# Designs tried in a protein design run: peptides against a protein of PDB entry 5CWW. Part 103

Target 1, 194 residues: chain A of PDB entry 5CWW
Amino acid sequence: VPKLQGPFDFDLNPEDEQDDEVELKDIYVIGEKPRVADLMRGEEEELEMMKEDQHNGLSLNIICLLSTSGQVKICLDIDGVEAQWLPPRSKNKRLFAPPPEPPSLLTFQTFDTLKPAEVTPDGWPMFSEDATSPYSFYVTHPAGITYISLTPWVFRLESELQSDSEAGTEFRIDLLAKGQGSERDRIFTQTRTQ

## One batch from the design tools (peptide; made by RFdiffusion4, then SolubleMPNN)

Design b2_p25_2_s1 (from b2_p25_2 with T1M K3A I5L R7V)
Fold by OpenDDE base, seed 5:
Parts: C-alpha cells; sequence; structure tokens
Structure b2_p25_2_s1 (fold): chain B 194 residues (1-194), chain A 25 residues (1-25)
C-alpha cells in the first residue's frame, strides 16, 4: 500500500508573505528526468538516443504552486521525494527510528501572473501543460493567460549539478539564483467589453 | 511582482546540493 506523503516544509519563503496567508488553488509538478543509471537497468539500445535528450532536463522534481491571486511559487525538491511504501508489518519491534524528517521544498522563485486589479475573489487560476516542452506551462485565469518557461535556468542548474569541476560553481549558482530567470509572458488578456 | 527571496541562502543551498551530487559520483 502506498504511504501518504506530507506535509512538506517550505524553505526560503518570501519575507513579506507568510505561506499561511496564501490560498493555493493549483499545483503543477515537473518530475525529475530519470538518471542515466536508472535507465540502464532495462534498455541498452534506446540509451544512445536518450543520451542526447538527457541534456534537456533537471535531476530534481519541480513543484509549482499557484495561489488565488495568481502568484506562482517555483519550488525544488532537493531531498528527492520518492514513492514510499508502507513497511511490511514486521512483527519485530525495530527500535523506533525517528520518523524521517518531512521532505523540504526549496523555494526557487515567486512571481505574479496577475496585476492587482485583475485579482478577483472568484478567480480560479489553473495550470496547464505545454505539450511542446516539459519545462513550460500556462497559467489560465479569467483575466488572461500567462506563458511560463523554466528553461532559461533549468539547464544551467542541471549543468552545475552534473559538473565534475567545483571551479566557479558557487559563482555561477549565485548568478543563477540572482537572475531568477523564468520566462513570463502574458499571451492573452481578456478585454472587458465595457 | 517578484517576491523578495533570501537569494544568498538559496545560492548556498544550491551550492551545497551541487557539492553533494559531485561527492556521490
Amino acid sequence: as target 1 above (194 residues)
Amino acid sequence: MEAPLDVEELAKKLAELAKKRKAER
């Protein structure tokens, strides 16, 4: 039987916004790309074609959270939330290992998709996938549609996570963190017919 | 608007992750 996972702890919440005040409406999960080593267990021939495609993802789960106000929070699963199964009912009193610490999500970026004047109490922002890119998606609201792409930073972060060199990694990560490089474009705005 | 994050702590945690991933190889 699968184990229920959660609650999650959030690391690096925005200073001005207590997470407790943000009403979440939707969640969008971008699963980690399987590591080459995990793919090797089954398919030798497809591996050569997939090696070229492996440069195209993050070895971390990305959790996108969407509030009623159209705020998007991009979180990284650093701990790697794996599917947990209920341990078999071993009758042996294994000494109470302390319950594993709840998995933490690292807040990478937080941004708005709506203007303050577009926020409505009855507004229901929703995520939708981009079938052309696993790291791009849309936020749909009655006021409009916003395209979001994580591609500007995802590949750069993965390059640092996959690099064998420590030289300049800290500096490049600092630039990546400061850059907050998600693309955000309002592709549609609902004109109020006055 | 973009909400202010502790960018220094973010960078530190990501750098620690990168170091960890390198040590596991």
Scores: peptide ipSAE 0.539, ipTM 0.900, DockQ to the pose 0.776
Fold by OpenDDE base, seed 2:
Structure b2_p25_2_s1 (fold): chain B 194 residues (1-194), chain A 25 residues (1-25)
Amino acid sequence: as target 1 above (194 residues)
Amino acid sequence: MEAPLDVEELAKKLAELAKKRKAER
């Protein structure tokens, strides 16, 4: 039987964001890409196509959260939400293993897709995929459509996670964290026909 | 208002993750 995973704890929520005030409307998950080393145990023929697609994605799940106000929160699954099966009912009731701590989502970035004047009580922002990139997506709202791309930082973060050298990793990660370089572009704005 | 993330703690956790991933190889 699959184990229900959750609740997720949000790590590094801004102290001023009472999570209780942010009504979530939608969730978008970008699954982790398998490591090339894990794929190399498979058939040689798929290896040639994957050499050209040098865009090895992030070896972490990305959880995007969208509020009713059009706020996007980008979270990283550091602990790795693997499909956990309920342990077989082995008679060894370790009755007192503390419940495994819920997987923590690390908040990487938060940003708005709507102006305050565009936010409505009946607003219904939604995520949609970009068929051209696994790390790009759209936020659609009656007021407009915003393109979002995680590509400016995702590949850089993965390079640090995959590097064998510790030299400069801390510095480059500090720059990544400070830069919070998700691309955000309003590609469409609905003109209110008065 | 973008509530300021603790960027220092974010960087620390990502650096710890990078170290962990290197030690697992």
Scores: peptide ipSAE 0.539, ipTM 0.898, DockQ to the pose 0.671
Fold by OpenDDE base, seed 3:
Structure b2_p25_2_s1 (fold): chain B 194 residues (1-194), chain A 25 residues (1-25)
Amino acid sequence: as target 1 above (194 residues)
Amino acid sequence: MEAPLDVEELAKKLAELAKKRKAER
């Protein structure tokens, strides 16, 4: 049986975003791609296919959060939260381990998908996958559909995380953080029939 | 108005992660 994970702490939340004011409606998780070193224990053919897929992946989980207002928050799992299962019902009362510190998510980017006039109390924005890219998705709302792609920065970040050289890494990461480089495009807008 | 993310601290944490990943290889 899967173990429930959370709550998560959010690192670098904007001070003015009182977590209390943002009602979350949906969550979209992009799982980390397995590291090549972890794959070396598999068959060589599976390793080659996974290497080709790794060239376009991130070795971090990405957690996308969607509010009632259509705000998207992109978070990175730096601590590497692994999927946990409930231990088999062994009677060992380890009831006294201090609860592990909640895992922290690093806020990478926040942006709106709806205009203020499109936000409605009964509006329910939802995530949906893009079948063509693991790092692209849609936000669907009654007012419209927004395409989002993380591809402009994901590959660049992974190249820094996999680099054997420290030379220029800090500078390139600073440019990545400043660039806030997710693609966002409104592909459909519903005309309010007055 | 989205409060500005502390981009400098974000960059620092990502740089520390990159350094950690290099030391583990």
Scores: peptide ipSAE 0.538, ipTM 0.897, DockQ to the pose 0.620
Fold by OpenDDE base, seed 4:
Structure b2_p25_2_s1 (fold): chain B 194 residues (1-194), chain A 25 residues (1-25)
Amino acid sequence: as target 1 above (194 residues)
Amino acid sequence: MEAPLDVEELAKKLAELAKKRKAER
């Protein structure tokens, strides 16, 4: 049985966002794509197919959190949270190892998908995948639908993570972090028929 | 409102990750 992972600690929470005050409605996970180097230890045939998939995705899990207010928080799993299985019921009372420190998520970006006037107490924003891109998704709310794409930064970040050159990496990472480059487009707005 | 992330610390952590990933190769 897979172990439920969490709670997660958040690194670099905005000071004004008390995590405890944000009612989460949904979570969307974009799993890490395996590194080409790790695939090279496997079957050579699978490697050729993955090289043609020019979209070497990010070698980090992305955790997207959605609040009742339609706020999206994009987090990166830097530590690489592996799928934890419930330890087999080994009868050995291993003494209280302190619970492993909860995995820390790095907050990359936070943004709203709803206008303040669109936020309702009974709102139920939800994530849904984009079948055309693993790094794009929708936020659906009764007020409207917002398309989100992580593609503007994901591939650039991965390029830096995969680069053999240190030259300019810090500069390009600084630009990437400052750019906060997720695409957001409100593709549908529900007109309140008065 | 976009709550101001500490972009400098974000950049630092990402740069450290990039360095770590290079050292593992």
Scores: peptide ipSAE 0.536, ipTM 0.899, DockQ to the pose 0.711

Design b2_p25_2_s2 (from b2_p25_2 with T1M I5L R7V E9A A18V K19R)
Fold by OpenDDE base, seed 2:
Structure b2_p25_2_s2 (fold): chain B 194 residues (1-194), chain A 25 residues (1-25)
Amino acid sequence: as target 1 above (194 residues)
Amino acid sequence: MEKPLDVEALAKKLAELVRKRKAER
């Protein structure tokens, strides 16, 4: 059985938001790109095709959180949280190791997909994948559908993570942080029949 | 709307992350 991970500690939440105030409805996880070293254990022929695809991802997990109000929070897994499984029920009560510190998530961006007038108490926004890109997805709500793409910043961040030089990194990271570059487009709006 | 973040703090954390990941290589 997979172990439920969390609660997460959120680093750099918006000043106007407490995590306890946000009712979550859905979570969308974009797994980190596989490490080249982990792929080197596969057959060499699959490795050449995957090398082209391997350049096209972030070496960090991304966790997207969706609230009842249609707020999306984009978080980066800075600790590198691995999938944990419930320990096998071995009869040996291993001494309660102190619970591991909760993993920290870095809040990268927070935005709304709904207008205040579209928010309803019974609203159920949900994530759905984009089959064309792992870094693009939709938020579906009865009021409408919003397309979201992380592509504008993901590849730039990965370029910094993979760079051999620190030259200009701080400047480019400052531009990333200022740009908050997720694309967000309302592709469908439900006409309220009065 | 987009919620305001401390952009300077975010930039620092991202820079720390980049540095950490480079040191692990």
Scores: peptide ipSAE 0.530, ipTM 0.907, DockQ to the pose 0.767
Fold by OpenDDE base, seed 3:
Structure b2_p25_2_s2 (fold): chain B 194 residues (1-194), chain A 25 residues (1-25)
Amino acid sequence: as target 1 above (194 residues)
Amino acid sequence: MEKPLDVEALAKKLAELVRKRKAER
């Protein structure tokens, strides 16, 4: 049985967000690319299909959070939250282990997909995948559909994570933090038939 | 809108992450 992970601690939340103000409606998780060492435990046939797509993935999990207002928060799993399974019922709870520190998520970016006039109390924004890219997705709301792509910064961050050289890393990380990270485009707007 | 983050803190955390991942190799 999978263990429910959480609560998560959100590192670098926007200063204007109190933890109680954002009602979440949906979560979209982009799993980290499998490490080559972890793939070597699988059958040879799975290794060939994964080799071509592995070059473009991030070695971190990405957690996208969607609010009722259509706010998207992009978070990075910096601690490497492994899929925890519920321990078998027979292991004595070590009554004296300090509670595990909640896993921390690094807030990378927060942005709106809706205009203030499009936000409704009964709004139900949802994530949906893009079949063309694991790092692109849609936010669907009754007012319209927004395309989001993480590709512009994911590639650069992975390049730093995989680099053997420290030369220029600090400068490129500063550019990642200062830059507009995610691409965002409103691809559809619902025409109000009056 | 994009909500303001502490860009300097973000850069520091990302740099620490990169350093940590390199040291584990």
Scores: peptide ipSAE 0.528, ipTM 0.907, DockQ to the pose 0.740
Fold by OpenDDE base, seed 4:
Structure b2_p25_2_s2 (fold): chain B 194 residues (1-194), chain A 25 residues (1-25)
Amino acid sequence: as target 1 above (194 residues)
Amino acid sequence: MEKPLDVEALAKKLAELVRKRKAER
C-alpha cells in the first residue's frame, strides 16, 4: 500500500498565506523526467521514445496545489520525495524515533485563477491535464477554465540543473526568480445568465 | 493576481538546488 505522503512543509510561502487558512481542493503532480540510469534498465524501445520526446522535462517533481478560492500554488519537490511504501509492520516501532521531518516543498509561484467575484463558497475548482504537454494543465471552475503552462521556466531551470558550467548560472536563476513564471490564460468564462 | 514571494530567497534556494544537483552528478 503506498504511504500517503504529507503533511508537506512549504518553503517560501507568501507572507499572507497561513497554511491553515487555505482550503485545498485538488492536487496535480508532474513527475520528474526519468533518470538516464533508470532508462538504461528499461527496454531500448522506451529509451528511444523518451529521446524522441525532446521535452527534456524537469528533473524535479512539481506539485501544484489548488484552493477552493481558485488559488494555485506551484511547488518544487527539492528533496526528491520517493514513493514511500509503508514499511512492513515490524513490531519494533521504536516509539522514540523522531518523526521523519516532513518533506519540504519549495514554493515557486502562487497565483489566482478566479476573480474575487467568481469565488463561491461551494466552488469546486479542479485540475486537468493537457494531453499536448506534460508541463501544461487546466484549472476548471464553474466560472471558467484557465490554461496554465510551466514551460516558460521549467526548461530554463532544467538547463541550469543539467549545465556543466557555473558561468552565468546565478544571473539566469535570478532572472527565473524575478520573471513571470507560469503562463496563465483564461480560455473560457461562463457568462452569468441573469 | 500573483502573490508576492521573497524573490531573493527563491533565487538563493534555486541556486543552492542547482549547485547541489551538480555536485551529485
Scores: peptide ipSAE 0.529, ipTM 0.907, DockQ to the pose 0.749
Fold by OpenDDE base, seed 5:
Structure b2_p25_2_s2 (fold): chain B 194 residues (1-194), chain A 25 residues (1-25)
Amino acid sequence: as target 1 above (194 residues)
Amino acid sequence: MEKPLDVEALAKKLAELVRKRKAER
């Protein structure tokens, strides 16, 4: 039987928000790219295609959260949330194992896709995938469509995660944290025809 | 708009993550 996972704790939140005040409507999960070593059980042809794609992925799960107001929160799974199975009912309850700490998410970025005047009580923003990139997606709302790409910072973060050298890592990470990492483009806006 | 985060805390957490992942290899 699969174990229910969650709630997640957020390690960081915007100073102007309490997580409890944000009504979430949708979730978009970008799974970590499988390590080539784990794929060695697959067909050789899939291994060649995945070698080219290895350069463009993050070795962490990304969890994007979407609020009713069109706010996107991009979180990193720092703990590595694996599919947990309910432990077999071993009658030996070790009565003294501390409860497992809830999985934590690191809030990387929070931004709006809607203007305040576009937010409606009945407006349901939703995520949709980009078939051309696993790290790009759309937020669709009756007021408009916003393209989002995580590629600019995902590549840089993965480069740090895969680097053998610590030289300059702190500086590059500081630049990642200070930068507007995600690309955002409003590709469509619904004009109210009066 | 982008919402302000504690950038220093974020940088520290990311640096910790990078160190952790490097130590696991």
Scores: peptide ipSAE 0.530, ipTM 0.908, DockQ to the pose 0.755

Design b2_p25_2_s3 (from b2_p25_2 with T1M I5L R7V E8K A18V K20A)
Fold by OpenDDE base, seed 4:
Structure b2_p25_2_s3 (fold): chain B 194 residues (1-194), chain A 25 residues (1-25)
Amino acid sequence: as target 1 above (194 residues)
Amino acid sequence: MEKPLDVKELAKKLAELVKARKAER
């Protein structure tokens, strides 16, 4: 998994959140759907399997950030940063290259997966993938497991990105922004047996 | 709980993103 190591620049954040106040614990990256043109250089069999997956994916990277408190931030990579595999530490630190500008992330949604009473100082929330969907994942914590699905808005956003018509785009985007339609389900809760 | 975003600014930025991506095609 390419570890996008921060810092990130946030183009939009919650009104009550400062970037320095959130202690990050984990990062989950959902890569953009491969472009058909980039796939044409691979083996033909991998191409056919990937074509079916291409129709249902987002043409943007999604960066999910998880805090120690179980807060999830879902961000869109607006710069379209090609997954720069951290170049192998080439010993040539060009001492004079300006530090690469941090990727700009657009905060799409922020929500808690834990109740205030479930947050512990030693808590270790973690992301895990859903093998059944590239746009679904779990947040695991000792207090419980939360299923998250981005599918409801991902499909709609991709439809706008792929549309040839501007007609109604503004209206549909306004609905996307208002809806913030990630599905969330607490599938497991650890009962503290006192 | 969900933390409120500036929905208007989000919509604006999404619209800009959509426009930019369409112009690159």
Scores: peptide ipSAE 0.534, ipTM 0.914, DockQ to the pose 0.724
Fold by OpenDDE base, seed 3:
Structure b2_p25_2_s3 (fold): chain B 194 residues (1-194), chain A 25 residues (1-25)
Amino acid sequence: as target 1 above (194 residues)
Amino acid sequence: MEKPLDVKELAKKLAELVKARKAER
């Protein structure tokens, strides 16, 4: 089973948010696109399927965090933390590796998926994938379903990461930071039966 | 609602990340 290595250290947080105020309920991870060099080590058939998906992928892991209140935090893994597999239940606790330093996450965007009146103590939101896009997902809650897409900014960020020229990069990155361009749409709302 | 971030610091951190990743190539 893939495991994210927590806890996370946040390099940047919302100005009005304290880390102790946010109760996390779910995590959604969008893994980085595989490097071409790593693909060349696989079977040719896996290479073809991954090439079609690679043209629009980000070379960074994206970590989405979901709170009990339906707040979504979109973070970039700046350290490039590789997904760890749960060690097989082999009894040899190698007790002696210092715990790896917590991965640093850069908060890219934070937004709510629920209205304050929709937040309930017994209602917890959950992530679910969009089968049509690796950079789109849903937040499902008893009050409704919100569609989220990272595609508007992911492509632009990847273009900067892959560019050979520094010309205009600072300007385009400033526009990315100002835009915070994740798409968010409430596709379903549950009518409270009074 | 959208939560306010220090957009200047975000831009700086993203620029540093882009620069670092380019230097590793």
Scores: peptide ipSAE 0.533, ipTM 0.913, DockQ to the pose 0.705
Fold by OpenDDE base, seed 2:
Structure b2_p25_2_s3 (fold): chain B 194 residues (1-194), chain A 25 residues (1-25)
Amino acid sequence: as target 1 above (194 residues)
Amino acid sequence: MEKPLDVKELAKKLAELVKARKAER
């Protein structure tokens, strides 16, 4: 299997997908929740507000990839490499550091947001955030808007990551993998005016 | 459509990830 010498190393991909076949158009990164130890340096008031929000986040980065065809790939950052995923906007060309090894991504789910008839050569699907949740977002395209929520499985995965017991973990992970519980809803469809 | 993954391999990799992250705590 040719290791994808792409910007990402994919540890798992769909069986029907060759990595070279997917033209990427956009990327959406959901950063891991801050560790409690990192928050202990903040003001106590921020700590209380963040404690309520911290219970709902994943301790892994999520990388969402969007193709020109409107295919979304949801990946987990398994290496836990801090946010070097965007080429550092820092003009400091560290001309002499070996390029950081591309982070390994575990493909969690892959799905289409467009019908084949909606895919156009000039179609520009894009991610946009949901202001109400860091784990929800939209895929916008001239043909329509799709809402996506990762919340259902993110909560379950985080529960396993934070559990002190291994009892039943394998079973729950198997259910998680089978369920692939991202919500997807087409909230708007553009009527083609003939 | 959803593209099928090897669910068994996904589950294995997720289990390995969970185990690794627990060992770091």
Scores: peptide ipSAE 0.536, ipTM 0.913, DockQ to the pose 0.735
Fold by OpenDDE base, seed 5:
Structure b2_p25_2_s3 (fold): chain B 194 residues (1-194), chain A 25 residues (1-25)
Amino acid sequence: as target 1 above (194 residues)
Amino acid sequence: MEKPLDVKELAKKLAELVKARKAER
């Protein structure tokens, strides 16, 4: 079980919001794309299918945070949380290991999935996976369901991460930072039967 | 609505991240 343990440290926040003011309700983690070297231990047939999907992953973990108000915060794991498998409890040496530093998260985007009038004290938004894409998901709430896709910016960011050329990187990164990168679509709205 | 970030700082941090990840290769 991956222990996402500890307070996150946020390197960047919305100008109008302090992280301590946001009541978090749910977390959705999109793990980094497995490195081809780690896949060499798997079955050969899975390797061929993953070669075609090689273009659709990010070499960074993405942490999505959902507030009680239906605010989604999309964060990048900068430090690269290696899946800390709980090291086997070797009894004797860890009494003096410094506490693991909290993972640093870079806030990439923050947006609402609910209108102010849809926010209710008893309404709990939740994440749900999209079985068709690891970079798409739903936010479900009693008021409605919002589809979210990270694919548009994930592809562009991964292209920069994989590029051997520095030419135009700054310009393309500036476009990523300025862009509303995530696709959002309200696919269902609960009609209040008056 | 989307909440505004410091786009300049975001771009800087993303550029630093890209640079760091390229240096690890």
Scores: peptide ipSAE 0.536, ipTM 0.916, DockQ to the pose 0.716

Design b2_p25_2_s4 (from b2_p25_2 with T1M K3A I5L R7V E9A A18V)
Fold by OpenDDE base, seed 4:
Structure b2_p25_2_s4 (fold): chain B 194 residues (1-194), chain A 25 residues (1-25)
Amino acid sequence: as target 1 above (194 residues)
Amino acid sequence: MEAPLDVEALAKKLAELVKKRKAER
C-alpha cells in the first residue's frame, strides 16, 4: 500500500501566502522521468519504447497545487521523494527515530486561473490531465477552463540538469527563474446568462 | 495575477540543485 506522502514543507512560498490560508482543492503530480539505470532492470523491449519518453521529461517530480480560489502553485520536488511504502508491520519497535524531515517542495511559480469576479465560495476548481503531454494540464472551474503547459521551462531546466558543462548555467537558470515560462491560456469561459 | 516570488532565491536554489545533481553523476 502506498504511504501517504506529506506533510510537505514549501520552500520559497510567496510572502503573501501563509500556507495555512490557502484552502487546497486539488493536487496534480507529474512524476519524474524514469532513470535510465532503473529501466535497465526491465525487459529490453520496454527499454526502447521508454527511451524517447525519457529524453523529454524532467528528472524531478512536479507537484501542482490548486486552491479553492483557482490559484495554481507549481512546486518542484528537490529532495526526490521516492515512493514510500507502508513499512511491513515488523514488530520491532524501532525506537522513535525522529520522523524524517518532511520533504521540501521548491515553489517555482504561483498564478491565478480565475479572475476575482469568477471566484465563488462554492467553486470547485479541479485538475485534468492532457493526454497529449505529461507536462500539460487543465484547470476546470464552472467559470471556465484554463490550459497550462510547463513544457517551455521543463525542457530548459532538464537541459541544465543533464548538461556536463557548467558554462553559462547560472545565467540560464537566472533567465529561467525570471521568465517563469509556464504557458497559461483560458480556452473556455462560461457565458453567464444573466 | 502572479504572486511575486523571490526570483533571486529561486535562481539560487535551482543553481544549487543543478550543481548537486551534477556532482551525483
Scores: peptide ipSAE 0.520, ipTM 0.898, DockQ to the pose 0.731
Fold by OpenDDE base, seed 2:
Structure b2_p25_2_s4 (fold): chain B 194 residues (1-194), chain A 25 residues (1-25)
Amino acid sequence: as target 1 above (194 residues)
Amino acid sequence: MEAPLDVEALAKKLAELVKKRKAER
């Protein structure tokens, strides 16, 4: 039985966003790229296909949250939330291990996909994947469709995570944090037929 | 509107993450 993971603690929530006020409607998870060392246990043929598809993925899980208002929150799994299974009912009640600290998500970016006038009480924004990129997706709503791409920052963050040198890392990370994070483009807008 | 993230705090946390991940290698 999968262990219910959560609640997630959100690190760096905007001061104005009480987590209690954001009604989440959908979640989109971009899994971390498996480490080559873990792939070495796979069949050689799968390793060759994954070498050609070496889209340099992020070595972190990304959790995207979508509110009823069409707000997207991009979070990074810093702690590395592995799929935990409920321990088999072995008679050794580790009844006194402190509950593992809830995994912390780092809020990387928060942005709106809808204009205030497009938000409806019955509006159901949803995520959908982009088959062309693991780091791109769509937010669909009755008012329109927004394309989102994490690619502009994902590559740069991964480069820092994989770098052997600390030289200039702090500066480049500061630029990542200050920069335009995710690409966002409204590809379709539903014209209100009056 | 982009909710104003504490960019300085974000940069710090990302830098800590990068350092942690480098130390684990």
Scores: peptide ipSAE 0.522, ipTM 0.898, DockQ to the pose 0.726
Fold by OpenDDE base, seed 1:
Structure b2_p25_2_s4 (fold): chain B 194 residues (1-194), chain A 25 residues (1-25)
Amino acid sequence: as target 1 above (194 residues)
Amino acid sequence: MEAPLDVEALAKKLAELVKKRKAER
């Protein structure tokens, strides 16, 4: 049985967003790229195809949250929430460890996919994957469909995470944070037939 | 509306993350 992980603490949540005010409707998780050490458990033939793809992902989990209003929150798993399995029922000695600090999610970006006039109480926005990219997805709502791509910043962040040099890292990270470069495109809008 | 994130705080946290991940290697 997977251990219920949570509550998550949101680091850098906008001060005006009480977590209680945002009715979440959907969650989209982009898993971290497989670590090179975990690839050593696969058959040698799968290893060659994965070597080209090893450069194409983030070494962090990304958690996307979607509200009823069509607000998307992009969060980074900075603590590396590994899937914790419930430890087998071994003897009663861990009942007095302080609960581990809840894993922190770093809020990277928050944006709307709907206009205020498109938000309806009965509207149910949902995530859907993009089969062409692990770092792209859609938000589907009765008012329209929005394409979202994290690729403009994901590869830049991964380059910094993988760099052996500290030279210029702080400057490039500052530019990355200022850019908040998720691509967002409304690919479909439901026209009200008058 | 884009909720105003403290971009400077975000940049610091990302820089700390990068430093941490490099030190774990």
Scores: peptide ipSAE 0.522, ipTM 0.899, DockQ to the pose 0.713
Fold by OpenDDE base, seed 3:
Structure b2_p25_2_s4 (fold): chain B 194 residues (1-194), chain A 25 residues (1-25)
Amino acid sequence: as target 1 above (194 residues)
Amino acid sequence: MEAPLDVEALAKKLAELVKKRKAER
């Protein structure tokens, strides 16, 4: 049985976003690239496919949050939240270990996919995958469809995480933080027939 | 509107993460 994880704490939330004011409608998780040690447990053919995917993956989970207003929040799992399973019902007394501290999510970027005039009380924005890229997805709403790609910054962040040299890392990370380089394109807009 | 993120704080947290991950290798 899957173990419920959370609540999550959000690090670096925008000052104007009280967490209580944003009604979340959907969550999209991009899992971390498999570790080389985990690949060695797969079939050799699965290893080759995963090696091609590993060259462009991030060694962190990404959690995308979608509000009723069509706001997307991109968060990084800095603590490395792994999938947990409930232990089999052993009759042995649950020694209440203190609850682990809630895992922290680092807010990387926040942006809107809807114009203020497109936001409706009955509107339900949803995530959908892009079959062509693990770091690209769509936000679908009755008013339109927005393509999003994390690829422009994911590769650069992974390069820093995997670098053996500290030289220039601080400068390149400062450029990453300033650039917030997620691609966003409105590929479809529904014309409201007034 | 993009809510103003503290870019300097973000850069610091990312640098700390990179340093931590390098020390674990």
Scores: peptide ipSAE 0.520, ipTM 0.897, DockQ to the pose 0.684

